Peptides against a protein of PDB entry 8YR4. Designs and how they scored, part 64

Target 1, 309 residues: chain A of PDB entry 8YR4
Amino acid sequence: PRGSPALQLVVLICLGLMGLERALNVLVPIFYRNIVNLLTEKAPWNSLAWTVTSYVFLKFLQGGGTGSTGFVSNLRTFLWIRVQQFTSRRVELLIFSHLHELSLRWHLGRRTGEVLRIADRGTSSVTGLLSYLVFNVIPTLADIIIGIIYFSMFFNAWFGLIVFLCMSLYLTLTIVVTEWRTKFRRAMNTQENATRARAVDSLLNFETVKYYNAESYEVERYREAIIKYQGLEWKSSASLVLLNQTQNLVIGLGLLAGSLLCAYFVTEQKLQVGDYVLFGTYIIQLYMPLNWFGTYYRMIQTNFIDMEN

## One batch from the design tools (peptide; made by RFdiffusion4, then SolubleMPNN)

Design b2_p13_8_s3 (from b2_p13_8, 10 letters changed)
Fold by OpenDDE base, seed 4:
Structure b2_p13_8_s3 (fold): chain B 309 residues (1-309), chain A 13 residues (1-13)
Amino acid sequence: as target 1 above (309 residues)
Amino acid sequence: SIFEERLEFERAL
């Protein structure tokens, strides 16, 4: 944000809080591991109670791993409201000034309500895109990289490789299936708009429809449009289920491979029982934000296409 | 799903 040092400081604080969330995503599994190891070793109550209390406090700061319910995430979101409002207003003013620079012929060819709707969609698109990139996509990619590094350094290169292959396959399939799914969503949205337009046109011509007793005909045409919409909606929804199931399968296979390997290393006394719990906990924590990655990628792609038009 | 519904809800608001 050029022009207010206060908003620039808020951005830096938000970036610092994002860094803290990344640290918490590593620390929470580590503390949970330590609890399991202390319980296994029958450690003294004072050490256990301190570690449990610290874990619960860190877990309160982190939240449920979805990045939406933790104290740090909520504080970041709260502080970002002012930055988002400043960015939105700046984009709105840029779009509005650009609209005023457009030729009179462009304005005469468009309804004022359509122009305003394009401006609002453009502003929402840019601000949404930035928020999703900064707060969801980049942090998730960072957590994956941190996870690969962590497992490679503290467990074995094989664990880092499993996480790398699992996450790379997950991201690749998420992109490919999301791009495939985007075709169905576009077709659905086009048919939704056409169905809505038909309903509006029928209602605006209500007197003419009454005059010709064409009510049954307009209702049947609207019904056909709804059935066609629902057929496209079903394809969109079914493609989402396929995406989610594909994602779940990839993570499940990664979790299986890594958990079996971890169990084997625990049996060989190279790892502790707590390390098995850490691996499972960390993979589940990575999975929670990744489940939405397809939605984020689509939204980024849609918002980028909506900015080109 | 929930996030698409939230985004559609935030776009509908």
Scores: peptide ipSAE 0.018, ipTM 0.618, DockQ to the pose 0.211
Fold by OpenDDE base, seed 5:
Structure b2_p13_8_s3 (fold): chain B 309 residues (1-309), chain A 13 residues (1-13)
Amino acid sequence: as target 1 above (309 residues)
Amino acid sequence: SIFEERLEFERAL
């Protein structure tokens, strides 16, 4: 943010906290591995207790995964409120100033309430887009890269390749299926708006409907519109289930391939039992934010369309 | 995620 050094410092602190979250995402599985290994080796209580206490503290800082209410994430979210408010206000003032510079002909053709709703949508779309890019998309991509590097350095290169292929396939399928799903959602929203408009028109003309005793006809027409809407809603919902199942299948295949490979290396005494637990935990942790990636992609795409209008 | 439709619904209310 230009003009407030305090807000610039808050942005830098938030970026530092984001970096800390990335470090915690690596450290938490490592400490959990170490606990499993120490338990397997029947290590002294003092070493075990220290490692468990350290793990619990790191887990408190991290929370339950990306998007969970961990202490670091909560602190970042709290500090970001002022930055978001500053950005929102700046965008709103820019849109408002631009609306005042537009020709009288443009204003005469539009209702003031519609213009304000367009301005509010524009402001929310820009601020939403920026927040999703900075706090969800970029961190998730960073966690994937860190995961690939970690597995390539500390495990066999085959693990890094499995993670890379699974994540790349997951992201690609998520984008493709989300774009396909967006068509069904647009059709559903268009039919919803048409159904609402018909209901409003019928209710505004209720005196005429009552005069002609046409209540049964209007109810049947509304019923037909609802059935048509529900047919489109079903397609939208079914497409979401298909997306989720496709994502689950890619996760399952990646977890299977990597877990079998890890189990093989444990049987060959090249890895410890804790490394098997680490791999499974780390992969599941990477997939938790990715379940929302289709969500973020759709929101980004919607916000871009709303910003062009 | 199913949670998205709920978040959009809660923002539209």
Scores: peptide ipSAE 0.021, ipTM 0.636, DockQ to the pose 0.197
Fold by OpenDDE base, seed 2:
Structure b2_p13_8_s3 (fold): chain B 309 residues (1-309), chain A 13 residues (1-13)
Amino acid sequence: as target 1 above (309 residues)
Amino acid sequence: SIFEERLEFERAL
């Protein structure tokens, strides 16, 4: 943000906290591995207690495992409020200034409520898109790359390949199935709007409907519109279940292949028991943000379409 | 996800 050195410092702190989250995503599984190895070796209580305490502290900073946001993520979100407000206000003032530059003929052809709705949608779409890109999409892609590098360097090239293939297939199928689902969602939304419009028109013309005793006819037309809507809603919902199941199968196959390979290398004494637990824990940690990727991708697409209109 | 349903509900309000 040009003009506020305080907000520039807050942005730098937020970027530093994002870097710390990436480091925690690697360190937490490593410390968990070390606990499992120390338990297997029957290590002294003092070493075990220190490692467990350090793990719990790192896990509190990271969050994620309990469905709760971690301390670092909460601190980042808190500090970002001022940056978000500055960005929102700047976009809103730019849109408002642009609306004042438009011809009187354009303003006379539009209702004031429609103009305000355009301004609010434009501001929300830009600020929402920026937040999803910076805090969800980019960090998730970074965590995947860091994961591939880590497994390739510290395990074997085969583990890096399994993670690469699993994540690439997951992302590709998520995009392809989400684009396919967008057709069903658009059809559902169009039929919902048409059903709502028919209900409003029937209620606005209530006196005419009552005069002709057409109440049973309007109820039957509304029932037919609801049945048609529910047929499209079912397709939308079933396509979501299919997406989630496809994602679960890809992660399940990657977890199976990698876990079997890890178990084999543990039996050959090339890896430790803790490395088996590390692999499973790390894959689950990569999967948690990816569950939201389909939602983020669709929101990004919707916000781009809403900005072009 | 439950978040998609909430976002659709918040846009429908």
Scores: peptide ipSAE 0.016, ipTM 0.595, DockQ to the pose 0.182
Fold by OpenDDE base, seed 1:
Structure b2_p13_8_s3 (fold): chain B 309 residues (1-309), chain A 13 residues (1-13)
Amino acid sequence: as target 1 above (309 residues)
Amino acid sequence: SIFEERLEFERAL
């Protein structure tokens, strides 16, 4: 971004964090292999506990793979908000100034039908999402219940309790934080619609603006409206990063407790090395679809509110 | 989370 050395530094930090994420993608499988080898060799508990703790810490930094929000990814996304806002505002102001240079015939020739097609894509997206929601939420809840039963019967009641407490806390915090976020998102959407309405009204009154040579005044008013919108957008996006990081922390604590307990039982020859691999894989598989649950709950809540109005 | 970022990206296009 030209003109702000602070935002250029943020871009360089984000590129560095992307490099760190690539390094974590190599290190996490290596540490996992090392745990399996140490369990096979019946290594002393202190070496196992340190390697497991280090693995879980690296996994917390990485997250659950492609599409999972690890700490490094959340930090990158958080820092990138200001860079995105700067770029968006610059593009919007360039488009708006260019639209004020275009002839009245171009404004009259743009059929309302393109705006309707964007709205129809939005509605078709929401209906496709609702179907994806039902087909992913119900199976994910079933997989959690099956997982609790499986771990309680085949491992130990303590594993079933860890999974139950972890998933119950995860779901509860996801709902509570999502309901809290909905206030920021509604305020953002209301201000977006108001900013768009002002831009449309200014462009409909183009002849009057041109007659009074008020183009610079309308651009400055639009800039102020965008800055107000971006203040609300930042709160919405920052609250999303907070949700994702809270979810990652809860799963990280469950993975830590369960992995340490599993490693202990393998050392005591009550479980096999394969059972450790199974537990870690199963928890990661449960985590992947749960990242969508917050989006799902909010979409259901938004559709209920839109049906009541 | 990723779905929101994708939806926001698809709405911005």
Scores: peptide ipSAE 0.026, ipTM 0.683, DockQ to the pose 0.134

Design b2_p13_8_s4 (from b2_p13_8, 9 letters changed)
Fold by OpenDDE base, seed 5:
Structure b2_p13_8_s4 (fold): chain B 309 residues (1-309), chain A 13 residues (1-13)
Amino acid sequence: as target 1 above (309 residues)
Amino acid sequence: SLDQALFEAEKAA
């Protein structure tokens, strides 16, 4: 944000907190591994107690891998409120000034309430897009890259390759299936608007409908429109289930391949039992933000479509 | 579902 050094400092602090979240995402699985190894070795209580306490503290800071419930994430979200408000206000004022520069003929041709609704949607879409890109998409991609590097350096290169292939396939399928699903959602929204328009027209013409005793006919037409809408809604919902199952299968296959490879290396005494637990925990931790990626991508697409209109 | 929570979040926004 240009013009307020205080908000620039808050942005830098938020970026620092995002970096800390990335470090926690690596440290939490490592400490969990260490606990499992210490338990397996029957280590002294003092060492175990310190490691467990440190793990619980790090887990409190992280918030369980959903990114939304951790202390660091909550602190970042709290600090970001002022930056978001500044950005929203700036975009709103830019849109408002641009609307005032438009010709009188443009204003006379449009309802003022529609113009305000377009301005509000535009402001919300831009601010939402920026927030989703900065706080959800970029961090998730960073966590994947960090994961690949970590597994490639501290495990066998095969683990890094499995994570790379699994995550690249997951992202690619998520994009492709989400784009395919967007067609069904557009068709559903168009039919919803048409069904709503029919209901409004029937209600506005209520006196005419009563005069002709056409109430049963209007109800049947509305029922047919609802059935048509529900057919499109079912396709949209079924396509979502298909996306989720496809994502679950890709992660499941990656988890299976990597877990079998870990188990094999543990049997060969090249890895410890804790390393098996680390791999499973880390993959599940990467999966949690990725479950939201399809929806973030859809929100991004919707907001781009709403900005183009 | 993740989508329902986000659809509810989109409705609440």
Scores: peptide ipSAE 0.020, ipTM 0.620, DockQ to the pose 0.309
Fold by OpenDDE base, seed 3:
Structure b2_p13_8_s4 (fold): chain B 309 residues (1-309), chain A 13 residues (1-13)
Amino acid sequence: as target 1 above (309 residues)
Amino acid sequence: SLDQALFEAEKAA
């Protein structure tokens, strides 16, 4: 992005955040090892609690081991929205300017390919949704229930309660935030269609635009429409980052509460070091499929919106 | 997340 020093700074910050993600990928396993060693050595509670809290904080920054839903990744994605929008707008304006130089025959061929693409998207979406509901949603809900039962029977009722509250809050917030986000997506799609219709109408009338030397005027009107679209796209994209961050926060709080409680019971010799490892692994295992739950709830809602239009 | 990957794929398409 040569034209804006502010966007260049944002790119440098994003590269710095990518470097930080790599550092976190090394530090998180080290801190996890240190917890296991401290538990094995029966270290004082204060040292153990500090190391556990530090681990959970680093894990919150990294995300659930995927690196895609951590605070640092969400911050990078959020900052990158403006860089992407600048690049997209520049490319779209260059394409639009070039399309005014192309013949009418090229524009007629594009409409037929689009109708086919919409039809293929509709059919693929329905089949994909059914497969997802059966193979991901139902098993994930079953795994949560099994997890609650397991922790309640083999650990303590408090662990089952923590998992129950964490997963219930995660699912509830995922639904609520996704429903809220759907409004922004609908507004974005409506403005995208309007912007595209304006571009098509301008290009179908290219002879008239050339006759009046109105090319600069049509490009400026298209730029304004893109800016309006990008304002709505930003809201949609930022709402997705907010969803991911909310999910990461809920899992982080559940992991913190459960890990501290587990560490405490290990210090009292009520649980083994292996039980601490089991709890952390199991919570992360439950989180991995749940991260997709937001995607698919969105896909379900999108398909309903696309069927209503 | 897959949400980000799908969102990026939806933007790239």
Scores: peptide ipSAE 0.024, ipTM 0.661, DockQ to the pose 0.196; fails the geometry check
Fold by OpenDDE base, seed 4:
Structure b2_p13_8_s4 (fold): chain B 309 residues (1-309), chain A 13 residues (1-13)
Amino acid sequence: as target 1 above (309 residues)
Amino acid sequence: SLDQALFEAEKAA
């Protein structure tokens, strides 16, 4: 943000914390591997105790991989609140200034409540988009790249290839299915708004409806609107289940292929038992943020479309 | 939006 050196420093600290999260995502599985290897080798208690203590500390910093539970992630989120508020206020003021520059004809043609709702949605969309891009999308892509590099360098190149193929397929399917789902969600939201508007209009005209004994007709029209909404809701929900199941299948296949290959290399004494545990742990850590990627991608698309209108 | 929070809650489930 231009104009406050304090907020610029906070942004730099947040970027540094994001880098630390990437390092933790590599280190935590490595330390867990080392614990398993030390246990297998019956290493001295002092070495084991230090490695376990270090692992637990790193795991506290990282959290449970569901993004927000780690100390570093919480600290980043806390520090980012001020940056988000500054950005939100700036966008809101820009939108408000732009609304005042619009012609009187534009204002007379729109209800003030609709204009404010568009402004609020626009502000929320822009600030949300930036936050999700910076804190979820970019880090997830970085973790995938780091993972591919790590497995290619420290494991056999076949592991890097499996991770690459699995992640590429996962991302591609997530994008394609999410774009397909976005159509159903838009149709659902449009029908929800139309159904709500009909209910409000019927209730506002209550006296007229009573005068004409048209209650049964209005109820039937409302029922038809609900049935139409529920048909679109079902398509939206079913498409979500299909996305989740497709993602789960790709994850399962990648985990299966990599785990079998790792087990084979352990039997060939090319890898240690700890390396098997590392692979499984690291893959699961990569998949946890990816489960949200479809939501982030949709949010990005929605926010871009809401900015173009 | 509430729908996004609901969708996030449904995906967390």
Scores: peptide ipSAE 0.017, ipTM 0.603, DockQ to the pose 0.129
Fold by OpenDDE base, seed 2:
Structure b2_p13_8_s4 (fold): chain B 309 residues (1-309), chain A 13 residues (1-13)
Amino acid sequence: as target 1 above (309 residues)
Amino acid sequence: SLDQALFEAEKAA
């Protein structure tokens, strides 16, 4: 943010906290591995207790598992509120200033309440898009890259390849199926709007409907419109189930292939039992934010379309 | 997904 050194410092702190979250995403599985190895070796209680306490503290900082956000993420979100408010206000003032520069003919042709609603939607769309890109999409991609590097360096190169292929396939299928599904969602929304418009028109013309005793006819037409809508809604919902199931299959296949390979290397004494647990934990941890990637992608697409209008 | 329900709820509000 130009003009406020305090807000610039807050942005730098938030970026530092994002870096810390990435480090925690690597450290938490490592400490969990170490606990499993120490338990397997029947290590002395003092070493085990210290490692467990350290793990729990790191897990508190990271969050996850219970659907709770970690302390670091909460602190970042808290600090970012002022930056978001500054950005939102700046965008809102720019839109408002631009609206005042528009021709009188443009203002006479539109209701003031509609103009304000467009401005609010535009501001929310831009601010939302930026927040989702910076705090959800970019960090998730960074975690995937870090994961591939970690498995390639500390495991056999085959593990890095499995993670790369699984994540690439997951992302690609998520995008492709989401784009395919967007067509059904658009058709559903168009039919919903048409059904709503018919209901509004029928209710606004209720005197005419009463005069012609056409109530049963209007109800039947509305029923037919609902049936058409529900046919499109079913396609939209079924396409979502297909997306979720496809994602689940990719996760399952990746977890299966990597877990079998890890188990094989443990039987050959090339890896420890803790490394098997690390792999499973790390993969599941990478997949948790990816489950929302399809939602983020749709939100990004919607926000771009709303910015072009 | 929960986020889709939330996104649909935010779009409906």
Scores: peptide ipSAE 0.018, ipTM 0.598, DockQ to the pose 0.248

## One batch from the design tools (peptide; made by RFdiffusion4, then SolubleMPNN)

Design b2_p14_1_s1 (from b2_p14_1, 7 letters changed)
Fold by OpenDDE base, seed 1:
Structure b2_p14_1_s1 (fold): chain B 309 residues (1-309), chain A 14 residues (1-14)
Amino acid sequence: as target 1 above (309 residues)
Amino acid sequence: SLLAEIEATERALE
């Protein structure tokens, strides 16, 4: 935001909080490992209690699980509200200014309500896309890179390679299958709009339909349109199940390979029991944001298409 | 699962 030093400071604080979230994603598994190792060694209660208390505090800051945002993430989201509002207003004013620069012929062909709806969709699309890129896509990629580096340096190069191959395959398949699915979703949405338009046209012309006793004919045409829609909806839904299952298989194979290797190294006394728990915990942490990646990628594609129209 | 819920929510908002 060029016009307000206060909002620039808020952006810098939010970036600092994002860095803190990345640090927490590494520290939380490490502290959990340390607890397991201290329990295995039968360490004194004072050391164990301090480590457990520290872990719980870090876990509170991080959050975790499906839909639970940590304290740091909530604070970031709260501070970002003002920046988002500034950005939204700026985009809205740019779209509105651009609409006023368009030819009179363009405006005469469109209803004012339709123009405003296009402007609102455009604003929400751009602001949503920016928020998803900054707060979800970039952090997820950063967490993957940090994970690869961490496992390569502190465990063994083989663990880093497993994570790299697993995440690369996951991302590649997510993109490819999502692009394939986008065709089915577009076809479904087009058929939904056509079905809705037909229903509206039939209802607006109800007097004519009644005059010709054509109610049964209109109902049958509507039924055919619904059946065609449901066929496309099924393809869209089935393709989503296929995506989710493919993602689960890739993560499952990565978890299996890494867990077996870790277990082997623990049996050879090269790693501790806590390191096995760390690996499992860290992979689960990487998986959680990746589940959203396919949604974000599709949302990005949809938003780009809506901006080109 | 969450992908499906978001897709359902997006469809409800369109």
Scores: peptide ipSAE 0.018, ipTM 0.624, DockQ to the pose 0.450; fails the geometry check
Fold by OpenDDE base, seed 4:
Structure b2_p14_1_s1 (fold): chain B 309 residues (1-309), chain A 14 residues (1-14)
Amino acid sequence: as target 1 above (309 residues)
Amino acid sequence: SLLAEIEATERALE
């Protein structure tokens, strides 16, 4: 935000908080590992109590690993409201200015209410896109990279490779399946708009429909439009389930491979029991935001498509 | 619908 030094400072604070979240995503599993190791070693209560208290405090700051429920994330989201409002208002004004620059012929061909709805959708879409990119996509990619580095340095190169392959496959499949799904989503949205338009036109022409006793005909036409919509909705929803299941399988396979490898290294006394728990905890923490990655990527694509139209 | 899904997704992310 070039116009307000206060908002620039808020952006910097939010970026700092995002960095803190990344640090917490590494520290929380480490402290959990340390608790398990201290319990295994039957360490003195004072050391255990301090480590547990520190873990719980860090976990409070981090939240549930989705980033949505942690104190740091909530504070970031709260501070970002003013930045989002500034960005939204700027986008709204740009869209509104652009609409006024469009030819009279374009405006005469569209209802003012439709133009406003397109403007509002455009603003929401762009603002949402930016928020998802900044707060979900970029942090998740950072957490993956940090995870690969961490596991490669502190475990064995094989763990870093498993995480790399799992996350690369996950991201690739997410992109490919999401692009495939976007076709169904576009078709669904187009049919929804057509169904809505038909309902509006029928209701606006209510007197004519009554005059010709064409109510049954209009209802049947609306029913056919709904059935066609539901067929497209089913494809969209089924493709979402397929995406989610594919993602779950990839993460499950990565978790399986890494957990088996951890267990093997623990049996060989190369890793501690806590390291097994760390790996599982960290992979689950990476997975939680990734569940939304497909949604974010779809929203990104949809918003780009809606900006091109 | 897209707004409602964006809003529903935003609300599901909140």
Scores: peptide ipSAE 0.014, ipTM 0.505, DockQ to the pose 0.119
Fold by OpenDDE base, seed 2:
Structure b2_p14_1_s1 (fold): chain B 309 residues (1-309), chain A 14 residues (1-14)
Amino acid sequence: as target 1 above (309 residues)
Amino acid sequence: SLLAEIEATERALE
């Protein structure tokens, strides 16, 4: 935002907070490991209490695996409201200016309400897309890279490889299955719109339907359209279950392979019991934002298609 | 669950 140094400062603070979230994503599992190790070693209460208090404070800043947003994320979201409003207003004014540059024939051929709806959809699509890319997709990819580096440096190259293969396979399958699902969703939406249009047309022509005593015929056609819709809806819903199950299997296999390898190294006294707990906790922590990736990817694709029209 | 709720909300907005 070139016009206000205050908004530029807010953007820099938000980027700094995003960096802090990445640091917390590494520190929280480390502190949890340290608690488990201190408990195993029967360490003095003072050291344990300090580490637990520090962990709980860091966990409050990060936010929970319970789906609660952390304090840092909430503060970032709060500060970003002004930047989002500035961006939205700028996009709206650009679209509005462009609409005024269009030919009179274009305006006369379209209803003013349709033009405004296109402008609102365009603004919402662009601003939504940018927000999802900056605050969800990029940070999640950064967390994966940081995770691979961390496990490769502090554990063994084998753990880094397991995380890399697991996350790469997860992302690839999420994209491929989401693209496959998008075909079923489009077919469902087109059939829903066609079924709704037929119902509206039948109700608007109610007098004609009554005149010909065609009520039973229209009800049967509507039933057939509903059955066809439900067949497509079932495919869409079943494909979602398949996506979720595929994701669960990939994470489960990665967790199994890494947990067995970690347990083996603990038995050989190369790793501590806390390192086993760290691995499991960290993988689950990486999984939580990735579960939303399929939704974000679809939203991104939809928004790109809506911008091309 | 949450993905299905988002999909249902998206369908209700279309």
Scores: peptide ipSAE 0.019, ipTM 0.606, DockQ to the pose 0.530
Fold by OpenDDE base, seed 5:
Structure b2_p14_1_s1 (fold): chain B 309 residues (1-309), chain A 14 residues (1-14)
Amino acid sequence: as target 1 above (309 residues)
Amino acid sequence: SLLAEIEATERALE
């Protein structure tokens, strides 16, 4: 935003808060590890109490590990409201200016309400897509990269490899299955619209249907359309369950492999008990945002399709 | 699931 130095400062603060959130995602598991190690060593109460208090404070800043409920995330979202409003208004004004450059024939051929609806959809799609990319997709990818680096440096290269393979497989399967599901969803929506159109036509022609005593025929046609819709809806819903289960299996296998390897290294006294707890906590923490990744990917695809129309 | 609710909401908006 070149026009307001105040908004530029807010953007920089928001980027700083995003960086802090990434740091918290690493620090929270580390402090939890330290608590477990201090408990195992029967450390003095003062050291334990300080570490627990610090952990709880960091956990308050982070929130539930999803990055959506933490104090830092809430503060970022609050500060971003003004930037979003500025961006939205700028996009709206650009669309409005472009509409005024269009030919008089284009304006006369379209109802003002339809033009406004196109403008609103375009603005919402652009602003929504940018917000999801910047605040959800990019941070999640950053957390994965940070996780791979952390485990590779502080545990062993094998842990970094497990996380890399698990997350790469998870993302790839999420994309592939989501693209596959999009076909079923489009078919379902097309059939829903066709079923609705048939119902509207039947109701608008109610007098004609009644005159020919064709009520039973129209009901049967509507039933067939519903059955066809439900067949497509079942495919859509079943494909969603398949996606969720596939994601759960990939994370479960990664967690299993890494947990077994960690347990082995703890048995060899190369790692502490707290490191086992750290690994499990960190993987679950990475999984929470990733569970939403399929939704974000779909929203991005939908918004791109809506911008091309 | 939240994903199903979002899909239902998106379907209601289309």
Scores: peptide ipSAE 0.017, ipTM 0.619, DockQ to the pose 0.522

